# Peptides against a protein of PDB entry 1IK9: the designs that were tried, part 37

Target 1, 211 residues: chain A of PDB entry 1IK9
Amino acid sequence: MERKISRIHLVSEPSITHFLQVSWEKTLESGFVITLTDGHSAWTGTVSESEISQEADDMAMEKGKYVGELRKALLSGAGPADVYTFNFSKESCYFFFEKNLKDVSFRLGSFNLEKVENPAEVIRELICYCLDTIAENQAKNEHLQKENERLLRDWNDVQGRFEKCVSAKEALETDLYKRFILVLNEKKTKIRSLHNKLLNAAQEREKDIKQ
Target 2, 207 residues: chain A of PDB entry 1IK9 as posed
Amino acid sequence: MERKISRIHLVSEPSITHFLQVSWEKTLESGFVITLTDGHSAWTGTVSESEISQEADDMAMEKGKYVGELRKALLSADVYTFNFSKESAYFFFEKNLKDVSFRLGSFNLEKVENPAEVIRELIAYALDTIAENQAKNEHLQKENERLLRDWNDVQGRFEKAVSAKEALETDLYKRFILVLNEKKTKIRSLHNKLLNAAQEREKDIKQ
Target 3, 195 residues: chain B of PDB entry 1IK9 as posed
Amino acid sequence: MERKISRIHLVSEPSITHFLQVSWEKTLESGFVITLTDGHSAWTGTVSESEISQEADDMAMEKGKYVGELRKALLSVYTFNFSKESAYFFFEKNLKDVSFRLGSFNLEKVENPAEVIRELIAYALDTIAENQAKNEHLQKENERLLRDWNDVQGRFEKAVSAKEALETDLYKRFILVLNEKKTKIRSLHNKLLNA

## One batch from the design tools (peptide; aimed at target 1 N185, target 1 (a further copy) E186 K187)

Design b2_p16_7_s3 (made by RFdiffusion4, then SolubleMPNN; from b2_p16_7, 7 letters changed)
Fold by OpenDDE base, seed 1:
Structure b2_p16_7_s3 (fold): chain B 211 residues (1-211), chain C 211 residues (1-211), chain A 16 residues (1-16)
Amino acid sequence: as target 1 above (211 residues)
Amino acid sequence: as target 1 above (211 residues)
Amino acid sequence: SPEVKEFEEKVEEMLK
């Protein structure tokens, strides 16, 4: 079961933060349990897949689009823009929410809730879920932080090896060229020496022919 | 202000999860606000630095060690070992907690709490803090995950460049040696040719002298 | 030089 808790403001009690919990299996489209609380009272309702389908049809909206709007309304929390307005009557236990567009607001959905007999249990369970989620997220954060520190070390180690490899390549090239020049110069000197010996031998022979 | 919320079990109501909130400025030693709730009622007390010092003295415990035990008791939550036992009387509003050692349990601290007149506000604020903490931790997790993915890419990129540099170094060495051998062999052939010409010139001169 | 000869020998070893 997936769960999302959001802070909402009710039109009837705008100064009192309410909490909207939505719980569902796999997809919101398959139905969900909605729980509203003010920290003293709680109200719960179950919305079936058939009710979701009927509300989509009544709105003449494609079901996937409607579920997409439900997800934004019920799971996003009060985004900074009052795009969604929540209404609840404690007397009728009727919950409805509207999407506020620039020129027109329209009802996006409505649910009959039931007052919970033992609201303290619902509130305790909600707080427990929040504390569990905090603990899980903290453990994940600590793990990701340790991995990031490891990856950064590993990156620095490879970067340092890479820079050493580049320098070693340049040093190798320079060394090999220096050695090559030395050998080449020795061979060139030997060739010049042998040429001079040939020239001298030819000159001596020309002298011997000329008595 | 720092805050920690923990689930605790009270000896008087072991089947009902209670929530212990501790709020403090910088260090627990400077004093703290303790809030207890069962999701219906709330109780609050302020513990001063002087009270902490007095309790440490009454226990004949070094203050830093005592504060260290307070931190474990009040901020760790119910660890899996019932090392800390929490007691609260709703009638007297007296809260005390014990450290359970293998052979002896002893009172670690005690506080007079006051019943909160509007527990719903305290509960709502506590839930708000939990939801804010969840949102902050989620944002941090997403950031760390993106950094992790970046660092992993950067590591792979440098690793691949390093491997290419190693291969390029070996290829360079091999290429330079091949080129060197070609040039060296040409020079060796030229030296051999010049030596043969010198030998022939010497033999011809020896023939001309014998003639 | 001895260094040149060692280098020639190392070059010949790499050709084998």
Scores: peptide ipSAE 0.035, ipTM 0.840, DockQ to the pose 0.496
OpenDDE base, seeds 2, 3, 4, 5: peptide ipSAE 0.028, 0.032, 0.021, 0.029; ipTM 0.838, 0.839, 0.837, 0.838; seed 4 fails the geometry check

Design b2_p16_8 (made by RFdiffusion4)
Pose (drawn by RFdiffusion4):
Structure b2_p16_8 (pose): chain A 207 residues (1-76, 81-211), chain B 195 residues (1-76, 83-201), chain P 16 residues (1-16)
Amino acid sequence: as target 2 above (207 residues)
Amino acid sequence: as target 3 above (195 residues)
Amino acid sequence: SSAANFNEELYEELKS
């Protein structure tokens, strides 16, 4: 059981703002209840599933395509106009295309005996919605703060692992260099003794 | 300018639900407007910064402590009474085995209730709209942070596993380079022996 | 096409 409460402007009353409340079960296609209120009175109407299928036929439209039009227009490039007569309780709306507009929907609403009850329930639904949302935003705020920390934590764990690696790498190399260089000292020493022994032979060949 | 709309029950009409709307600027301390509505009529009252502090004196409470009680009672066990004939509104606090009048307001019937009711409904719809948008922004950030975390966690796994492969990998190379020096040293020695 | 007329029985059904 879902509903949408939208504000709308009627052509015959661009001064005051009205409110449209549409409620259904699962899908608009199965039918819906529509209520119009100016904050004082309320007018209500119903549209059955069969009435929707028939209206789609009379409009030469694929049924799902027609329901899609109803969703854009009633549940808030597509321009829609709304008219209402308090004298007749007739409510209709048209889709305005280029130079060509057409009747998209028509409802004979009935003035409600208990407007206050309807208005109170509507406001109550809105306040409940505001409430459910806040609870959700709070739950997400906490999850947000938890992740901001869980990242900072691991980020630090990362920097430490990297810094530990660099300290260990340089430490190993330092030891290596010492041992390698000691050997180089021996090589140079031996290499030079050899040279010396070559120069000594060379001197015996020459004298 | 902020506001809170609360659903309440009056002692003289537990059947019907009323709505209490309280509006202010910065803090209740500087005064506020309170509106009561049953969806048909509406009653309003203004409470100045001067009257509030005055009430803090009659009670001998710090203006802060007194405003605190109002916040709990008016912005949502608290009991509410209203007489449509007198327009007098008062509310009390109920503790274990005692109750006491906490405050009251002389409200006045509003001339155009429909206007007030329309504005109240409009505010609620805007609030629903702003809240749904924030739920999206925070929902995405929750996603970005979830991804960013997995990233770094992966970097950490890779980094730690590298630090543990370092000693073994570097030592092999060192053996290789070192074995070269020794060969040279042996060769040199052998040459020296030649001579 | 024709306008949709309110049906009280249908309204009660949808609200149940």

Design b2_p16_8_s1 (made by RFdiffusion4, then SolubleMPNN; from b2_p16_8, 10 letters changed)
Fold by OpenDDE base, seed 4:
Structure b2_p16_8_s1 (fold): chain B 211 residues (1-211), chain C 211 residues (1-211), chain A 16 residues (1-16)
Amino acid sequence: as target 1 above (211 residues)
Amino acid sequence: as target 1 above (211 residues)
Amino acid sequence: MKAFKHNEEFEKELLK
């Protein structure tokens, strides 16, 4: 089961934060349980897949689009200011919400709720879920932080090895060229010496032929 | 202001989860506000730094150690099973908690609370804080996840550059040696050719003298 | 990748 708790404001009680819990199995489209509380009283209703389909049909809206609007209204909490308005009558237990567009407001959905006999139990369970979610998110945060620190260390290690490899490549090239020049110059000197010996031998032979 | 909400079980009401909120400024040692709720009623008390010091003295415990025990009892929530026991009288508004050791239980602290006139407001604020904490932790988790994905990409990029640098270094060394050997062999061949010319010139000169 | 500037001096010394 998935659930989301949002804070909402009711048109009838704008100064009192209400909490809207929506619980569903896998997809919101398959139906959901809605729970409303003001921290003193609670109201619950079950919305079936058939009711969701009927509301979509009554609105002449494609079901997937309608469910998309339900998800925005009921799961987002305080979406952008004034896009959704929530209404609830404690007397009739009738909950409805509207989508406000620039030139038109329209009812998006309406649900009959029932007053919970033991609101304290619902409130305690809601707080427990919040605390569990906090603990899970904290554990995930600590894990991600440790992983981040590991990845940063690993990055720094490879970066340092890369920089050393670049420097070692440049140093190797420079050293190899220096050694090569030395050996080459030695061979050039030897070639020049041998050429001079050949020139001298030729000059001596020309002198010996000329007596 | 810092705060922590824990779930606790009262000895008098073990089947009903209670919530213990502790709020403090910078350090728990400087005093704190304690709020207890069962999701229907709420009780609040303020504990001063002087009261904390007095409780530490009455226990003959070093203040830092005592505050360390307070932090474990009041901020951890359900610590390891049965290490701390919580007691509250709704009639006297007296809250106390004990530390259970293998062979001894002792009172760790005790606070007089006051019943809150509007528990719904306290409960709503508590739920709001939980929802804010969830939202903050979710945003932090999303940030850390994106950062981990970035660091992993950056690591893979540097690793790939490093591997290319290693391969390029080995290739450079091999190429430079190959080129060096070619030039060296050419110079060696030229030296051998010049030596042979010198030997031939000497042999011809020896023939000319014998002739 | 900084192109290894083949040290033109080295190639000139090789050809010399």
Scores: peptide ipSAE 0.031, ipTM 0.845, DockQ to the pose 0.004
OpenDDE base, seeds 1, 2, 3, 5: peptide ipSAE 0.029, 0.031, 0.029, 0.032; ipTM 0.845, 0.845, 0.844, 0.845; seed 5 fails the geometry check

Design b2_p16_8_s2 (made by RFdiffusion4, then SolubleMPNN; from b2_p16_8, 12 letters changed)
Fold by OpenDDE base, seed 4:
Structure b2_p16_8_s2 (fold): chain B 211 residues (1-211), chain C 211 residues (1-211), chain A 16 residues (1-16)
Amino acid sequence: as target 1 above (211 residues)
Amino acid sequence: as target 1 above (211 residues)
Amino acid sequence: MKPFKHNKEFEEKLLK
């Protein structure tokens, strides 16, 4: 079961933060349980897949698009742009919400809720869920932080090895060239010496032929 | 201001989860506000630094150690080992908690609370804080996840560059040696050829003298 | 990676 709690403001009670809990199985489209609370009273209703389909049909909206709007309205809470307006009558237990566009507002959905007999239990369970979610998120944060620290160490180690490899490559090239020049110069000197000996031997032979 | 909410069970009402909120400025030692709620009623009290010091003195406990026990009791919630037992009288508004050791239980602290006139406001604020904490932790999780993905990419990039550098170093060494051997062999061949020419010239000169 | 500027001077010293 998935659950989302969001803050909303009711048009009738704009100074009192209300909390809207939505609980569903796998997909919001398959139906959901809605719970509204003001921290003293609670109201709950079940919305079936058939009701969602009927509301989509009544709106002449494609079901997937309608479910997408339900998700934005019911799971996001009061967005900063007051795109969704929430209404609730404590007397009739009728909950409805509107989408506000520039030139028109329209009812997006409506649900009959029932007043919960023991609101304290609903509120306690809601707070428990919040605390569990905080604990889970904290554990995830700690895990991700440790993993970041590991990855950073591993990066630094490879970076340091890479820099050493670059420097060692440049040093190797320089050393090999220096060694090669030394050996090559020795061989060049030997070749020059042998050429001079050959020239001298030829000059001596030409002198011996000339008595 | 720092805040922690924890679940506790009261000895008088073990079937009803209570929530203990502790709020403090910088350090718990400097005093704190304690709020207890059952999701219907709320009770609040202020604990001063002087009261904390007095309780530490009455226990003959070093203040830092006592504050360390307060943190474990009041901020951790009900640990899995029932090391701390919480008691509250709704009639007297007296809250106290005990540390349970193998052979002895002792009172660790006690506070006078006051019943909150508007518990719904306290509960709404508490839920708001939980939802804010969830949102902050989610944003932190998303940030840490993106950072992990970045660090992993950066690691893979450096690792791939390092492997290429290693291979390029080995290839460079091999190529330089091959080129050097070719040039060296050419010079050795030239030296051998010049030596043979010198030997032949000497043999011809020895023939010309015998002749 | 800076391309190996084959030290043209070294190749010229090798050929020379």
Scores: peptide ipSAE 0.028, ipTM 0.843, DockQ to the pose 0.004
OpenDDE base, seeds 1, 2, 3, 5: peptide ipSAE 0.026, 0.024, 0.025, 0.023; ipTM 0.842, 0.840, 0.840, 0.841; seed 3 fails the geometry check

Design b2_p16_8_s3 (made by RFdiffusion4, then SolubleMPNN; from b2_p16_8, 11 letters changed)
Fold by OpenDDE base, seed 5:
Structure b2_p16_8_s3 (fold): chain B 211 residues (1-211), chain C 211 residues (1-211), chain A 16 residues (1-16)
Amino acid sequence: as target 1 above (211 residues)
Amino acid sequence: as target 1 above (211 residues)
Amino acid sequence: MKPFNHNPEFEKKLLS
């Protein structure tokens, strides 16, 4: 089961933060349980897949698009753009929400809720879920932090090895060329010496023939 | 102001999860506000630095050690080892907690609390704090995840460059030696040819003198 | 550090 808790403000009670809990299995499309609380009272309702399908049809909206709008409204809370408006009557237990566009507001969905007899249990369970989520997220943060530190060390190590490899390549090339030039110059000097000996021998032979 | 919320179980109400909120400025030693709730009622008390000092003295415990035990008891909740036992009387509003060792339990601290008139506001604020903490931790997780992915890419890139550098160094050495041997062999052949020409010239000169 | 595989045959052929 997946769950999301969000803050909302009701049009009827704008000064009191309410909490909207939505729980579902695998996908929101398969239906969900919605719970509303003000920290004193709680109200719960179940929304079936068939009701979601019917509401999509009543809106003349494609089901996947409708579920996408439900997800934004019910799981994001009142996003910073006040795009969604929430309404609830404690008397009728009727909950509905609207999407506000620039020039038009329209009802996105509506649900009948039932007042919970033991709201304290619902509130405790909600707080428990929040605390569990905090603990899980903290453990994930600590893991990711340790992994970041490991990756940074590993990067520095291979970067340092790479720089040493570059320098060692340049040094090797320079050393090999220097050694090669020395040996080649020695052989060039020997060739020049042998040529001079041949020239001298030819000049001496020409002198011996001329007596 | 720092805050921590923890689950506790009261000895008197072991079936009902309670929530212990502790809030403080900079250090727990400077005093703190403690709030207890069962999701329906709430109780709050303020503990001063002087009270903490007095309780440490009454326990014959060094203040820093005492504050360390308070921190473990009040900020960790009932840790998995049930080392701390919490007691609260709703009638007297007296809260106390004990440290359980192998063969001995001792009272670690005690506080008088006051029943909050509007517990719903305290509960809403507590849930708000949990939701804010979740959002902050999620944002941190997303940041750390993106940083991990960046560091992993950067590591793979430099690792690949390093491997290419190693291979290029080995190839350079081999290529330079091959080229050098070719040129050196050419020079050695030229030296041998010049020596043979010198030997032939010497043999011809010796024939011309005998003739 | 992988040792420099100095090909000792190449050094010998260079000196030779």
Scores: peptide ipSAE 0.029, ipTM 0.846, DockQ to the pose 0.004
OpenDDE base, seeds 1, 2, 3, 4: peptide ipSAE 0.028, 0.030, 0.031, 0.028; ipTM 0.846, 0.847, 0.846, 0.846; seeds 1, 2, 3 fail the geometry check

Design b2_p16_8_s4 (made by RFdiffusion4, then SolubleMPNN; from b2_p16_8, 10 letters changed)
Fold by OpenDDE base, seed 5:
Structure b2_p16_8_s4 (fold): chain B 211 residues (1-211), chain C 211 residues (1-211), chain A 16 residues (1-16)
Amino acid sequence: as target 1 above (211 residues)
Amino acid sequence: as target 1 above (211 residues)
Amino acid sequence: MKAFKHNKEFEEKLLS
């Protein structure tokens, strides 16, 4: 089961934060359980896949698009854009919400809820879920931080090895060229010396023939 | 103000999860506000720095050590070791907690609480704090994940450049040696050719003198 | 990475 808790304000009670819990299996499309609380009372309702399909049809909206709008409204709470307005009657237990566009508001959905007999249990379980989620997120943060620190060390180590490899390549080329020049200059000197000896021998032979 | 919410079980109500909220400024030593709730009722009390000092003295415990034990008890909840036991009387509003060691339990602290008139407000604010903490932790997780992915890419890029640099160094060395051998062999061949010409010239000169 | 331009002058000095 997946769950999301969101903070909402009701049009009828704009000064009192309410909490909207939605619970579902695999996908919101297959139905969900909705729970509303003000921290004292709680109300719950089950929405079936058939009801979601009917609401989509009544709206003349494609089911996947409708479920997409439900997800935005019910799982994000009142987003920072106040795009969704929530209404609830404690007397009728009727919950409905609207999408606000620039010049038009339209009802996106409505649900009949039932008042929970033991709201304290629902509230405790909601707080437990929040605390468990905090603990899981903290453990994930600590893990990601350790991995981040590891990757940073590994990057610095490879970067330092790379810079050393670049410098070693340049040094190798320079050293090999210097060594090669020395050996080649020795061989060039030997060639010049042998040429001079050949010239001298030819000059001496020409003197010996002229007697 | 810093805050911690923990889940606890009371000895008198072991089947009902309670929530222990502790709020403080800078350090727990300077005093704190403690709030207990069962999701229906709430109780609060303020503990001053002077009371903490007195409790430490009454226990014959060094203040810093005592505050360290308070932090473990009150901010961790019932840790996985069940080292702390919590007791509360709803009638007297007396809250106390014990540290359990192998063969001995001792009272670590006690507080008089007051029943909150509007527990729903306290519960709503507690849930709000949990939701805000979840959102902050999620944002931190997403940031750390993006940084982790960045560092992994950067590491792979440098690693690939390093491997190319290693291969290029080995290839350069091999190529330079091959080129050097070719040029050196040419110069050695020229030296051998010049030596043979010198030997032939010497043999011809010796024939001309005998003739 | 500065591309090590094979110093053509060095090859010429080697051959020369």
Scores: peptide ipSAE 0.032, ipTM 0.841, DockQ to the pose 0.004
OpenDDE base, seeds 1, 2, 3, 4: peptide ipSAE 0.030, 0.031, 0.029, 0.028; ipTM 0.842, 0.841, 0.841, 0.842; seeds 1, 3, 4 fail the geometry check

## One batch from the design tools (peptide; aimed at target 1 Y177)

Design b2_p17_1 (made by RFdiffusion4)
Pose (drawn by RFdiffusion4):
Structure b2_p17_1 (pose): chain A 207 residues (1-76, 81-211), chain B 195 residues (1-76, 83-201), chain P 17 residues (1-17)
Amino acid sequence: as target 2 above (207 residues)
Amino acid sequence: as target 3 above (195 residues)
Amino acid sequence: ELEEEVAELKAEYDEFF
């Protein structure tokens, strides 16, 4: 059981703002209840599933395509106009294309006996919605703060692992260099003794 | 300018639900407007900064402590009474085995209730709209942080596993380079022996 | 012969370092 409460402007009353409340079960296609209120009175109407299928046929439209039009118009490049007569309780709305507009929907609403009850329920629904949302935003705020910390934690764990690696790498190399360089000393020493021995022989050949 | 709209029940009409709307600027301390509505009529009252502090005196409470009680009672066990004939509104606090009048307001019936009701409904719809948008922004951030975390965690896994492969990998190379030096040393020694 | 052995020994050394 879903609903949407939207504000709308009627052509015959651009001064005051009205409110449209549409409620259904699962899908608009199966039918819906529509209520119009100016904050004092309320007018209500119902549209059955069969009435929707018929209206789509009379409009030469694919049924789902027609319901799509209803969703864009009633549940808030597509321009829509709304008219209402308090004298007749007739409510209709048209889609305004280029130089060509057409009747998209028409409802004979009935003035409600208990406007206050309807208005109170509507406000109550809105307040409940505001409430459910806040609880959700709070749940997400906490999850947000948890992740901001869980990142900073592991980020630090990362920097430490890297810094530990660099310390260990340089530490190993330092030992290596020492041993390698000691050998080099021995090579240079041996190399030079050899040379010396070669110069010695050379001197014997020459004298 | 902030406001809170609460659903309440009056002692003289537990059947019907009323709505209490409280509005202010910065803090209740500087005064506020309170509106009561049953969806048909509406009653309003203004409470000045001067009256509030005055009430803090009659009670001998710090203006802060007193405003605190109002916040708990008016912005949402608290009991509410209203006489449509007198327009007098008062509310009490109920503790274990006692109750006491906490405050009152002389409200006045509003001339154009529909205007007030329309503005109240409009505010609620805007609030719903803003809240749904924030739920989206925070929902995405929750996603970005989830992804960013997996990234770094992966970097950590890779980094730690590297530090543990380092000693073994570098020592092999060192053996290789070192074995080269020894070979040279042997060959040199052998040559020296030649001579 | 000897000059050749001394040139080989110096080349082996300079090629190592």

Design b2_p17_1_s1 (made by RFdiffusion4, then SolubleMPNN; from b2_p17_1, 9 letters changed)
Fold by OpenDDE base, seed 5:
Structure b2_p17_1_s1 (fold): chain B 211 residues (1-211), chain C 211 residues (1-211), chain A 17 residues (1-17)
Amino acid sequence: as target 1 above (211 residues)
Amino acid sequence: as target 1 above (211 residues)
Amino acid sequence: SLKKEIEELIEEYENFF
């Protein structure tokens, strides 16, 4: 089961934060359980897939688009402030919500809720779920932090090896060229010496032919 | 102000999860506010630095060690299961807790609480704090996840550059040595040719002298 | 190694001449 808890303000009681819990299996489209509480009283209702389909048809809205709007209203809490208006009557147990656009407000949905006999149990379970979610998120944060520290160490290690490789490549190139120039110059000197010996031998032969 | 909320079980009501909230400024040692709730009723008390000091003295415990035990009892929730026992009387509003060791149980502390007149406000604020903490932790998780993805991309980039540098170094060394051998062999051939010309010139001169 | 082959080629060259 998936679950989302959100803070909402009711039009009738804007000074009292209410909590809206929605629970569903796999998809919100297949139906959901809605729970409302003020921290003292609680109200619950079940919304079926057939009711969601009927509301979409009554609105002349495509079902996927309608479910998308339900998800934004019921699961995001106060999205951008004031886009969704929540209404609840404690006397009739009737919950409804509206989407407010610039020039148009329209009812997105309405649900009959039932007053919970033991609201303290619902409130305790809601607080338990919040504390479990905090603990899970803390454990995930600690894991991600340790992984960040690992990745940063690994990056620094490879970066240092890369810099050493660049420097070693440049040093190797410089050393090889220096050694090559030395040997090449030695061979140039030997070739020059042999050429001078050939010139001297040719000059001596030309003297011997001229007696 | 710092704050911690924990689930506890009372010895008197082990089937009903209670919530223990502790709030303090900078250090628990300077005093704290304790709040207990069952999701219907709430009780609050203020514990001063002088009361903490007095309890430490009465226990003949060093203050820093005592505050360390208070932190484990009150801020960790159920640490290792069954190490801390919580007791509360709704009639007397007396809260006390014990540390259970293998062969010894001892009272760690006791506090007089007062019943809150509007428990719904305390419960709503507690749920609000949990939802805020969830949102903060979610934002931190998303940030750490994005940072992990960044660090992994940066690591892959440097790793690929490093592998290219290693291969380029080996290729450079191989190419420079091949080029060096070619030029060296060309100079070898030229020196051999000059030596042969010198030997031929010497043999011709020896023929001219015998002639 | 190519380095050793070059060093041997240099030594052979120095000893030939």
Scores: peptide ipSAE 0.020, ipTM 0.833, DockQ to the pose 0.102
OpenDDE base, seeds 1, 2, 3, 4: peptide ipSAE 0.019, 0.020, 0.020, 0.021; ipTM 0.833, 0.833, 0.833, 0.832; seeds 3, 4 fail the geometry check

